# Peptides against a protein of PDB entry 3JWR: the designs that were tried, part 7

Target 1, 323 residues: chain A of PDB entry 3JWR
Amino acid sequence: TRELQSLAAAVVPSAQTLKITDFSFSDFELSDLETALCTIRMFTDLNLVQNFQMKHEVLCRWILSVKKNYRKNVAYHNWRHAFNTAQCMFAALKAGKIQNKLTDLEILALLIAALSHDLDHRGVNNSYIQRSEHPLAQLYCHSIMEHHHFDQCLMILNSPGNQILSGLSIEEYKTTLKIIKQAILATDLALYIKRRGEFFELIRKNQFNLEDPHQKELFLAMLMTACDLSAITKPWPIQQRIAELVATEFFDQGDRERKELNIEPTDLMNREKKNKIPSMQVGFIDAICLQLYEALTHVSEDCFPLLDGCRKNRQKWQALAEQ
Target 2, 298 residues: chain A of PDB entry 3JWR as posed
Amino acid sequence: TRELQSLAAAVVPSAQTLKITDFSFSDFELSDLETALCTIRMFTDLNLVQNFQMKHEVLCRWILSVKKNYRKNVAYHNWRHAFNTAQCMFAALKAGKIQNKLTDLEILALLIAALSHDLDHRGVNNSYIQRSEHPLAQLYCHSIMEHHHFDQCLMILNSPGNQILSGLSIEEYKTTLKIIKQAILATDLALYIKRRGEFFELIRKNQFNLEDPHQKELFLAMLMTACDLSAITKPWPIQQRIAELVATEFWEQGDQVGFIDFVCTQLYEALTHVSEDCFPLLDGCRKNRQKWQALAEQ

## One batch from the design tools (peptide; aimed at target 1 N125 Q130 A190)

Design b1_p13_1_s4 (made by RFdiffusion4, then SolubleMPNN; from b1_p13_1, 9 letters changed)
Fold by OpenDDE base, seed 4:
Structure b1_p13_1_s4 (fold): chain B 323 residues (1-323), chain A 13 residues (1-13)
Amino acid sequence: as target 1 above (323 residues)
Amino acid sequence: SEEDYLLSFLTPK
């Protein structure tokens, strides 16, 4: 395609030029091509292209395939969300110094997972999918959408000309896919809520050890969530804009819940409760975000900008809630 | 409530 030709022939700017190492990064000004170029740079600077012998054209095709399999009519859970999740992962690995704590396979898996974690998202949560008796709800009992996202990820990885993992040994391939699956599934907030207590307790007791395979898996899950939720850490103007996108998508779901399921939506998804957004954001930060970024910062102090951003945005949301 | 907010992200039991 023309898009592939353009991407494959383009000079990929440095990470410094693209500012993709910054936790404050915004994609708002970037074209789709530029987001793809950023993604190539992430793979390159993480040494994934070299270490796993990725062909440039194959990587380009894969990126474009992933992007294409996000829906354009979904306000938040689209390519830009996946791209921002991956960028946060890249920043956490590089600027946050987490790269040195992980294997190349784990890094490879996390980056693929970050880009793929919401593939073909429908703009509705698992509860809606289940209550609407969607066909996907018959295939999976829990983490319905996350299983679907992984299935889409696997489909793309195995598609002709998209096989970015072809340079891996059989064992490396198996390991990578396992980690990808676990990472994508970890983006189900229900699983995060279930597992985070173990992580926080390990941190609190100073017993956290990445050499333990179980704790490594737990950390990768927490890191995925931290990147997935990273919009809450962004500079205030960026945070506000992203919060509007999230609210739009949630309100769209709420409208569908009223129309299709004949139920009153929760306040979070109720368009009529728009005035509660600031207080709900404070609640979200307190209940879900702060402890995670505190714990992540404990693992790597260089991740502090995420925690600091979250704290600053809490203050901003609180100020709005008091108006 | 905070609980209602969290429940919005959870699958039904």
Scores: peptide ipSAE 0.042, ipTM 0.762, DockQ to the pose 0.561
OpenDDE base, seeds 1, 2, 3, 5: peptide ipSAE 0.041, 0.042, 0.042, 0.042; ipTM 0.765, 0.765, 0.766, 0.763

Design b1_p13_2 (made by RFdiffusion4)
Pose (drawn by RFdiffusion4):
Structure b1_p13_2 (pose): chain A 298 residues (1-255, 281-323), chain P 13 residues (1-13)
Amino acid sequence: as target 2 above (298 residues)
Amino acid sequence: SLDEFFEEFFLYS
């Protein structure tokens, strides 16, 4: 609770000061308090704070709540992952210039979603919890973990003093939640695969267009995946280290080039055709693919 | 192959 006191009274530095406008950004050196501050700057600079009558007191409590609901003992899928995703999401809307392409309801939803897309992640994949007959698998059908991540995000938003959405008309709130659900579910890699083909063609055929309501919400799912694993587009020293964590968490459950080819370059290429200013992601991606390929040959 | 591995891995559900 003192953590709230100290946070709800500190000055939120500018986005320029925080270097959160950068696709090459890193959190390694930030404190916990600093990362929450960046998040407040994110909401603020996306005009989400003013356009939705958010009280500084409430947003702070909510951000802190999401922070404490990521597991510390979990290697990669902890708070810094949700943070590094939201920052990538933020950098995409700003420097990648997408904010001018979508509504305020959509921007708010994407940010809330990117922050909570892995809540309570217990360091294990959907495949494992299904094969081990975890009760969560009995409860949810498909996209088990992602359903849970949402069940959590919603539980927190309904918490007292956390209703950062309290200022919304009932209609607004109703459809924002709909988009958030879609966003969080879209971070299921299975859905990314079972849907990306459709999107890669609208791009390939120079037919893709945002105005189309459906073509848009598909892209919104593709954007979520794009930020969820933006870590692969980082400078080599960073990608080197964050790959170390994904490495440990996977080996704990067990107790790169093929993946980038199979999952990533395909996607970031499409994102740049949609927005050229998003090319740094594609550049950093193939740049790391270059260094992993060289290492694979020892 | 790795492509087959990743496909089977992620689409196990």
Fold by OpenDDE base, seed 4:
Structure b1_p13_2 (fold): chain B 323 residues (1-323), chain A 13 residues (1-13)
Amino acid sequence: as target 1 above (323 residues)
Amino acid sequence: SLDEFFEEFFLYS
């Protein structure tokens, strides 16, 4: 395609030029082409292209395929969300120095997972999918969308001309897919809530050990969640803009819940409760985000900007809630 | 309550 030709022929700017190592990164000003270029740079600078012998054209095609399989009519869970998740992962790996704690396969898996973790998202949550009796709800009992996201990821990875993992051995391939699956599934916040206590306790007791395979898996899950939620850490203007996108999508779901399911939406998804957004954001930060970024910072102090950003945004939201 | 918030958030997130 013309798009592929353009991407494949383009000079990929440095990570410094693209600012993709910054935790404060914003994609708002970037074109789709530029987001793809950023993604290439992430793979390159993480040594994934070289270590796994990725062909440039194949990587370009894969990126474009992933991007294409996000819906444009979804306010938040679109390519830009996935891209920002991946960028946060990249920043955490590089600037946050987590790269030094992980294997190349884990890094490969995490980056693929970050980009793929919301593939074909419909702008509605698992509860809606279940309640609407969607066909996907018949395939999976829990983490319905996350399973679907992984299925889409696998489909793309196995598509002709998109096989960025073709340079891996069979064992490496199996390992990578396992980690990708676990990472994508970990983005189900319900699973995060179930598992985070173990992680936090390990950190609190100073018993956290990445050499333990179970703890490694747990950490990768927490890291995925941290990147997935990283909008909450962004500079306030960026945070506000993203929060508006999230609210838009949630309100769209709420509207559909009224229309299609004949139910009254919760406050979170109720357009009429827009005035509750600031207090809900404070609650979200306190209940879900703060402890995660605190724990992540304990694993790597260079991830502090995420925690700091989260704290700053809590203050901003609290100030709005008091008005 | 926090539990209500979680229920609301997780049921709908």
Scores: peptide ipSAE 0.052, ipTM 0.790, DockQ to the pose 0.327
OpenDDE base, seeds 1, 2, 3, 5: peptide ipSAE 0.052, 0.051, 0.052, 0.053; ipTM 0.788, 0.783, 0.796, 0.790; seeds 3, 5 fail the geometry check

Design b1_p13_2_s1 (made by RFdiffusion4, then SolubleMPNN; from b1_p13_2, 9 letters changed)
Fold by OpenDDE base, seed 5:
Structure b1_p13_2_s1 (fold): chain B 323 residues (1-323), chain A 13 residues (1-13)
Amino acid sequence: as target 1 above (323 residues)
Amino acid sequence: SEAERLLSFILAG
């Protein structure tokens, strides 16, 4: 395609130029091509291209395939969300110095997972899929969409000309796919809530050890969630804009819940309750986000900007809630 | 909490 030709021929700017090591990064001003260039840079600077002998054209095609398999008519869970998740992962690995704590295969898997974790998202949550009796709900009982996302990820990875993992040994390939699957499934926030207590307790007791395979898996899951939710850590103007996108998608779901399912939506998805967004954001930060970024900062102090951003945005939302 | 459960359903997927 013309898009592939353009991407493959383009000079890839440095991470410094692209600012993709910054926790404060915003994609708002970037074209689709530039987001793809950023993605190439992430793979390159994490040594994934070299270590796993990725062909440039194949990587370009894969990136474009991933992007193509996000829907354009979804307000939040689109390519830009996946891209921002991956960028936060990159920043956490580099600026947050988590790279040195992980293997190359784990890093490879996390980056692929971050980019792929919401593939073919329909703009509705698992609860809606289940209640609407969608065909996917017949295939999976829990983490319905996350299973679908992984299936889409696997489909792309196995598509002709998209096989970025062809340079891996059979054992490396199996390991990578396992980690990708676990990472994508971990983005189900219900699973985060279920598992986070173990992680926080290990941190609190100073018993956290990445050399333990179980704790490693747990950490990768927490890291995925931290990146997936990282919009809440962004500078206020960026975070506020993203919150509007989230609200739009949630309200769209709420509207569909009324129309298609004949149910009253929850406050978060109720367009008529827009005035409650600030207080709900405070609640979200307190209930979900703060402890996670605190714990992550304990693992690596260089991740503090995520925690700091979250705290600052809590203050901003609280101020709005008090008006 | 109920809030956590609600948020998990909303953001899950």
Scores: peptide ipSAE 0.038, ipTM 0.762, DockQ to the pose 0.279
OpenDDE base, seeds 1, 2, 3, 4: peptide ipSAE 0.040, 0.037, 0.042, 0.037; ipTM 0.770, 0.753, 0.768, 0.760; seeds 1, 3 fail the geometry check

Design b1_p13_2_s2 (made by RFdiffusion4, then SolubleMPNN; from b1_p13_2, 8 letters changed)
Fold by OpenDDE base, seed 5:
Structure b1_p13_2_s2 (fold): chain B 323 residues (1-323), chain A 13 residues (1-13)
Amino acid sequence: as target 1 above (323 residues)
Amino acid sequence: SEAERLREFILSG
């Protein structure tokens, strides 16, 4: 395609030029091509292209395929969300100095997972999928969409001309897929809530050890969540804009719940309750986000900008909630 | 309730 030709022939700017190492990164001003270029740079600077002998054209095609399999008519859970998740992962690995704590396969898996974790998202949550009796709800009981996302990821990875993992041994391939699956499934916040207590307790007791395979898996899950939620850490103007996108998608679901399911949506998804967004954001930060970024900062102090951003945005939302 | 809102957020994945 013309798009592939353009991407494959383009000079990939440095990470510094692209600012993809910054926790304050915003994609708002970037074209789709530029987001793809950023993605190439992430793979390159993490040594994934070299270490796993990726062909440039194949990587380009894969990136475009992933992008293509996000829906354009979804307000938040689209390519830009996936891209921003991956960028935060990259920043956490580089600027946050987590790279040296992980294997190359883990890094490979996390980056693929970050980009793929919401593939073919419909702009509705698992609850809606279940209540609407969607065919996917017949296939999976829990983490319905996350299983679907992984299936989509696997489909793309195995598609002709998209096989970025062809340079891996059989064992490396199996390991990578396992980690990808676990990472994508970990983005189900229900699983985060279930598992985070173990992580926080390990940190609190100073017993956290990445050399333990179980704790490693737990950390990768927490890291995925931290990147997935990283919008809450962004500079206030960026955070506020993303919050609007999230609200738009939630309100769209609420509207569909009224129309299709004949139910009154919760406040979170009720367009008429938009005035409660600030207080809901404070509640979300307190209940979900703060402890995670605190714990992550304990693992690597260089991740502090995420925590600091989250705290600053809490203050901003609280101020709005008091008006 | 706030708990319900949180639940919905969690279920949003």
Scores: peptide ipSAE 0.036, ipTM 0.745, DockQ to the pose 0.310
OpenDDE base, seeds 1, 2, 3, 4: peptide ipSAE 0.034, 0.032, 0.036, 0.033; ipTM 0.748, 0.741, 0.747, 0.743

Design b1_p13_2_s3 (made by RFdiffusion4, then SolubleMPNN; from b1_p13_2, 9 letters changed)
Fold by OpenDDE base, seed 4:
Structure b1_p13_2_s3 (fold): chain B 323 residues (1-323), chain A 13 residues (1-13)
Amino acid sequence: as target 1 above (323 residues)
Amino acid sequence: SEAEALLSFILSG
């Protein structure tokens, strides 16, 4: 395609130029082509292209395929969300110095997972899919959308000309896919809530050990969640903009819940309760986000900007809630 | 907590 030709021929700017190592990164000013260039840079600077012998054209095609399989009519869970998740992962690995704690396969898997974790998202959560009796709800009992996202990821990875994992051994390939699957599934917040207590307790007791395979898996799950939720850590103007996108998508779901399911939406998805957004954001930060970024900062102190951003945004939301 | 479960339900189902 013309898009592929343009991407493959383009000079890829440095990570410094692209600012993709910054936790404060924003994609708002970037074109789709520039987001793809950023993605190439992430793979390159993480040594994934070299270590796994990725062909440039194949990587370009894969990136474009991933981007193409996000829906344009979804307000938040689109390519830009996936891209921002991957960028946060990249920043956490580089600036947050988590790269040195992980294997190349784990890094490869995490980056692929971050980019792929919401593939073909429909702008509705698992609850809606289940309640609407969608065909996907018949295929999967739990983490319905996350299973679908992984299936889409696998489909793309196996598509002709998109096989960025072709340089891996059979064992490496299996390991990578396992980690990708686990990472994508970990983005189900229901699973996060179930598992986070174990992680926090290990941190609190100073018993956390990444050499333990179970704890490694747990950490990768927590890291994925931290990147997936990283919008909450962004500078306030960026945070507000993203919160608006999230609210738009949630309100769209709420509207559909009223119309299609004949139910009253919860406050978070109720357009009529827009005035509660600030207080709900405070609640979300307190209940879900703060402890995660605190724990992540305990694993790597260089991830502090995520925690700091989250705390700052809590104050901003609290101030709005008091008005 | 109930609040966490509710948030999980709202955000991810």
Scores: peptide ipSAE 0.033, ipTM 0.738, DockQ to the pose 0.318
OpenDDE base, seeds 1, 2, 3, 5: peptide ipSAE 0.039, 0.035, 0.033, 0.037; ipTM 0.761, 0.752, 0.749, 0.761; seeds 1, 2, 3, 5 fail the geometry check

Design b1_p13_2_s4 (made by RFdiffusion4, then SolubleMPNN; from b1_p13_2, 9 letters changed)
Fold by OpenDDE base, seed 3:
Order: C-alpha cells, then sequence, then structure tokens
Structure b1_p13_2_s4 (fold): chain B 323 residues (1-323), chain A 13 residues (1-13)
C-alpha cells in the first residue's frame, strides 16, 4: 500500500525529537504517520529490532495492521489510546528506568501488549457485552473483551507479512505470547482491583522482589494498568481533552443502554449527569489511581512524574467539583 | 462505585 511504502521509506526521528520519552507527551498534533514513526522508534530504542532480528518492512506492516484493527467510530478506545499507552510504557521503561529491571522478552511483550490491548474495541464495557448477550459473551465468562483483544493480537501476529516474532526461538515465542496474554488480560480493571492489594502489601512491607516470578508477573500487570490509565497523569489541558473523549464514549454507551436494553444508565454513562464528571474523576483518582502510582514510584522513583501529574489533576478536578 | 465504573469503562475497553 501507499501508506506502507511511505512509512517504510521515511526517516525515523530520534526519541528526543519525538519527545516520546516524556511523561507529558501528547499525540494531539501528530498525524497517523507520525504515530507510526514514534512506534518504530520505540521498538528500535528498546533494542527489540536488533535483538529479535525484525525486518523493517514487517515491523511497519505490523504497526499499520494494529492501527487498522482499531475502530475509528469509537471516541476513546481507538488507535490513539493504544499508542498513548505504548508511549507511556516506553517512557516508564526509559525515563522511569524500568527497562533495567526487565528482560528483553518482557519488554517486547509489554510493548506489543500495550499497542494491542484494546484491538477491535467496540466502545462498550464488558458489562454491556454481557447484558446485550453478544456472541463474545458466549465464548468467555470473564474479561470478555480482553480475551477478544488478545485473539485479535494473535491473529495479526500470525498474519502473512506481519510476523514480527519470526526471529524468536520456539521457547522465546511461547514465553512472549504468555506475557502478552497476561498483560492484555491485566487491563481488565476487575482483575486489577482483585490483585492490587497483594502488590500494595508487598510494597508496604518492603518485601517486593522482582526476582520472584509471581511478583514479576504481578508487577507487569500493575505496570500495564499504570500505562493504560496514564491519561489521568497528563498535564491539565491534555487531561481535560481526554476526559471529554472518555465521557463521550461512556455517554454513547449509556444512550445505547437506554435504546437497546431499556435500562437507565449509571451516572458515569448518563449524559444527563455530565455535571458529576469532576466529582467522579476525584473518586476515580482516590479509589484507583493514586495508590497505583505511589506504588510504582516506590519501585522506581523516576516514575514520580506520573504520581505528580495524578495529584495535580486531582486538585483541578476537585476545584471543579466544588463549583 | 462511580470510580470503579469509570475504571471498567476505561480498562474494559
Amino acid sequence: as target 1 above (323 residues)
Amino acid sequence: SEAEALLEAILSG
């Protein structure tokens, strides 16, 4: 395709030029081509291209395939969300110095997972999928969409000309897929809520050890969530704009719940309750985000900008909630 | 909670 030819022939700017190491990064002014160039730079600077012998054209095709399999009619859970999740992962690995704590296979898996974690998202949550009796709800009992996202990820990885993992041994391939699956499934917030207590307790007791395989898996799950939620850490103007996208998608779901399911949506999904967004954001930050970024900062102090951003945005949302 | 619903909406996506 012309798009592939353009991407494959383009000079890839440095991470410094692209500012993809910054926790304050915004994609708002980037074209789709520039987001793909950023993605190539992430793979290159993490040494994934060299270490796993990726062909440039195959990587380019894979990136474009991933982008293509996000829906354009979904307000928030689209390619830009996946791209921003991956950028936060890259920043956490580089600026946050988490790269030094992980294996190359773990880094490879996390980056693929971040880009793939919401593939073919339909703009509705698992609860809606269940209540609507969608065919996917017959395949999976829990984490319905996350299983679907992984299936889409696997489909792309196995598609002709998209096999970025072809340079791996059989054992490396199996390990990578296992980690990708775990990382994508970890983006189900229900699983985060279930598991976060163990992580926080290990941190509080100073018993956290990344050399323990179980604790490593737990950390990778928490890191995925931290990157997935990273919009809450962004500078206030960026945060506000992203919050509007999230609200739009939620209200679209609420409208569908009324029309298709004949139910009154929750306040979060209710367009008529737009005035509650600030207070709901404060509640979200307090219940979910703050403890996570505090714990992450404990693992690596260089991740503090995420925590600081979250705290600053809490103050801004609280001020709006008081009006 | 509304916070959990927001989380479910963001991460279940």
Scores: peptide ipSAE 0.040, ipTM 0.769, DockQ to the pose 0.175; fails the geometry check
OpenDDE base, seeds 1, 2, 4, 5: peptide ipSAE 0.038, 0.035, 0.033, 0.037; ipTM 0.765, 0.755, 0.744, 0.762; seeds 1, 2, 4, 5 fail the geometry check

## One batch from the design tools (peptide; aimed at target 1 S127)

Design b1_p14_1 (made by RFdiffusion4)
Pose (drawn by RFdiffusion4):
Structure b1_p14_1 (pose): chain A 298 residues (1-255, 281-323), chain P 14 residues (1-14)
Amino acid sequence: as target 2 above (298 residues)
Amino acid sequence: TAMLDGYELMYEAH
């Protein structure tokens, strides 16, 4: 509660000061309070704060709530993951220049989604919770964890003093939630795989076009995956360390080159054809693929 | 989640 007092009264530094405009950004050295501040700057500089009548008091309580609903004991899938995803999402809209390509309702949704796409993640994959017959698997059909991440995001938005959406017309609120649900579900790697082929062709055939309502929402799913694992596009020292966490969390459940080829370079290449200013992601990606390949050969 | 699913796929492939 004091954490709210201190936060709701601190000055939010500029985006330039926070270096959150950068695809090469890192959080290792930021405090907890600082990361929440960057998030406020994100909402502010995306005009989300003014265009949706958000009170500084409310947005702060909500951000803090999401922070406290990520598990600390979880290796990689903690708050800093949700944060590093939203920052990548933010950097994509700004420096990658996509904000000029989509509505205010869509930008708000993507940001809220990127922040909460892994809420309450218990450090285990959909495959495991299904094979261990976790009650969550009994409750949800497909995309089990991602359904849960959303159930949580919504629970928080309906919490008192957290309705950062309270300023929306009922129609606006209704469709924003629809997009948020789609965004969070799209972070299921299975859906990314079962859908990317369709998108990779519209790109390959120089046919892809945003105006098409359907082609757009497909891209929105591809954008979510692009930020969800943007960590692989980081400078080597960072990718080195964040790969250490994904490493531990996986080995805890058990108790790189093939993946980048299979999952990543394919995707970031497509994102750059859609937006050239998004190339730093593709560059950083194959750059790390280069270092992991060299290590694989010892 | 996606990273863990991905590692599981690569781990099984090896």
Fold by OpenDDE base, seed 5:
Structure b1_p14_1 (fold): chain B 323 residues (1-323), chain A 14 residues (1-14)
Amino acid sequence: as target 1 above (323 residues)
Amino acid sequence: TAMLDGYELMYEAH
């Protein structure tokens, strides 16, 4: 395709030029081509291209295939969300110095997972999929969409000309796919809530050890969630804009719930309760986000900008809730 | 107990 030719022939700017190492990064000003160039730079600077012998054209095709399999009519859970999740992962690995704590296979898996974690997202949550009796709800009982996202990820990885993992041994390939699956499934906030207590307790007791395989798996799950939720850490103008996209998608779901399912939406999904967004954001930060970024900062102090951003945005949302 | 998805849990947390 013309898009592939343009991407494959383009000079990839440095991570410094692209600012993809910054926790304050915004994609709002970037074209789709520039987001793809950023993604190539992430793979390159993490040594994934070299270590796993990725062909440049295959990587370019894969990135474009991933981007193509996000829906354009979804307000938030689109390519830009996946790209921002991957950028936060890259920043956490580089600027946050998490790279030194992980294997190359774990890094490879996390980056693929971050880019792929919401593939073919429909702009509705698992509850809606279940209540609407969608065919996917018959295949999976829990984490319905996350299972679907992984299936889409696997489909793309196995598609002709998209096989970025062809340089791996059979064992490396199996390991990578296992980690990708676990990482994508970990983006279900229900699973996060179920597992986070173990992580926080290990941190609190100073018993956290990444050499333990179970604790490693737990950490990768927490890191995925931290990157997935990283919009809450962004500079206030970026955070506010993303919160509007999230609210738009949630209100669209609420409108569908009312129309298609004849149910009154929850406050989060209710367009008529837009005035509750600031207080809901404070509650979300307190209940879900703060402890995660505190714990992550305890694993690596260089991740502090995520925690600081979250705290600053809490103050901003609280000030709006008091108006 | 119907496992609440992440967004439903976000609502209940408020």
Scores: peptide ipSAE 0.039, ipTM 0.751, DockQ to the pose 0.205
OpenDDE base, seeds 1, 2, 3, 4: peptide ipSAE 0.041, 0.037, 0.041, 0.040; ipTM 0.768, 0.759, 0.769, 0.767; seeds 1, 2, 3, 4 fail the geometry check

Design b1_p14_1_s1 (made by RFdiffusion4, then SolubleMPNN; from b1_p14_1, 10 letters changed)
Fold by OpenDDE base, seed 1:
Structure b1_p14_1_s1 (fold): chain B 323 residues (1-323), chain A 14 residues (1-14)
Amino acid sequence: as target 1 above (323 residues)
Amino acid sequence: MAALEALEAVADAQ
């Protein structure tokens, strides 16, 4: 395609020029081509292209295939969300120095997972999929969408000319796919809530050890969630705009719940409850985000900008909730 | 912002 030719021939700017190592990064000013260039830079600077012998054209095609399999009519769960999740992963690995704690296969899997974790997202949550009796709800009982996202990820990875993992051994390939699956499934916040207590307790007791395979798996899950939620850490103008995108998508779901299911939406999905957004954001930060970024900062102090950003945004949302 | 999804997941997990 012309898009592939343009991407494959383009000079890829440095990570410094692209600012993709910054926790404060915003994609708002970037074209789709520039987001793809940023993605190439992430793979290159993590040594994934070299270590796994990726062909440049194959990587370019894969990135464009991933981008194409996000829906353009979804307000939040689109390519830009996946790209920002991957950028936060890259920043956590580089600036947050988590790269030094992980294997190359784990890094490869996390970056693929971050880009792929919401593939073919429909702008509705698992609860909507279940209540609508969607065919996907017949395939999976739990984490319905996350299983679908992984299936889409696997489909793309196996598609002709998209096989970025072709340089791996059979054992490396199996390991990578296992980690990708676990990482995508970990983006189900219901699973995060279920597992986070173990992680926080290990941190609290100073018993956290990345040499333990179970604790490693747990950490990768927590890191995925931390990147997926990273919009809450962004500078306030970025945070507000992303919150509006999320609210738009949730209100669109609530409108569909009323129309299609004859259900009164929750306050979160209810367009008439827009005035509750600030208080709901405070509740979310307190219930979900703060402890995660505190624990992540304990594992790597260089991740502190995520925690600091989250704390600053809590204050901003609280001030709006008091008005 | 999976923030709102997390509030739902918290609400669904409660």
Scores: peptide ipSAE 0.032, ipTM 0.758, DockQ to the pose 0.398
OpenDDE base, seeds 2, 3, 4, 5: peptide ipSAE 0.027, 0.031, 0.030, 0.029; ipTM 0.718, 0.752, 0.724, 0.725

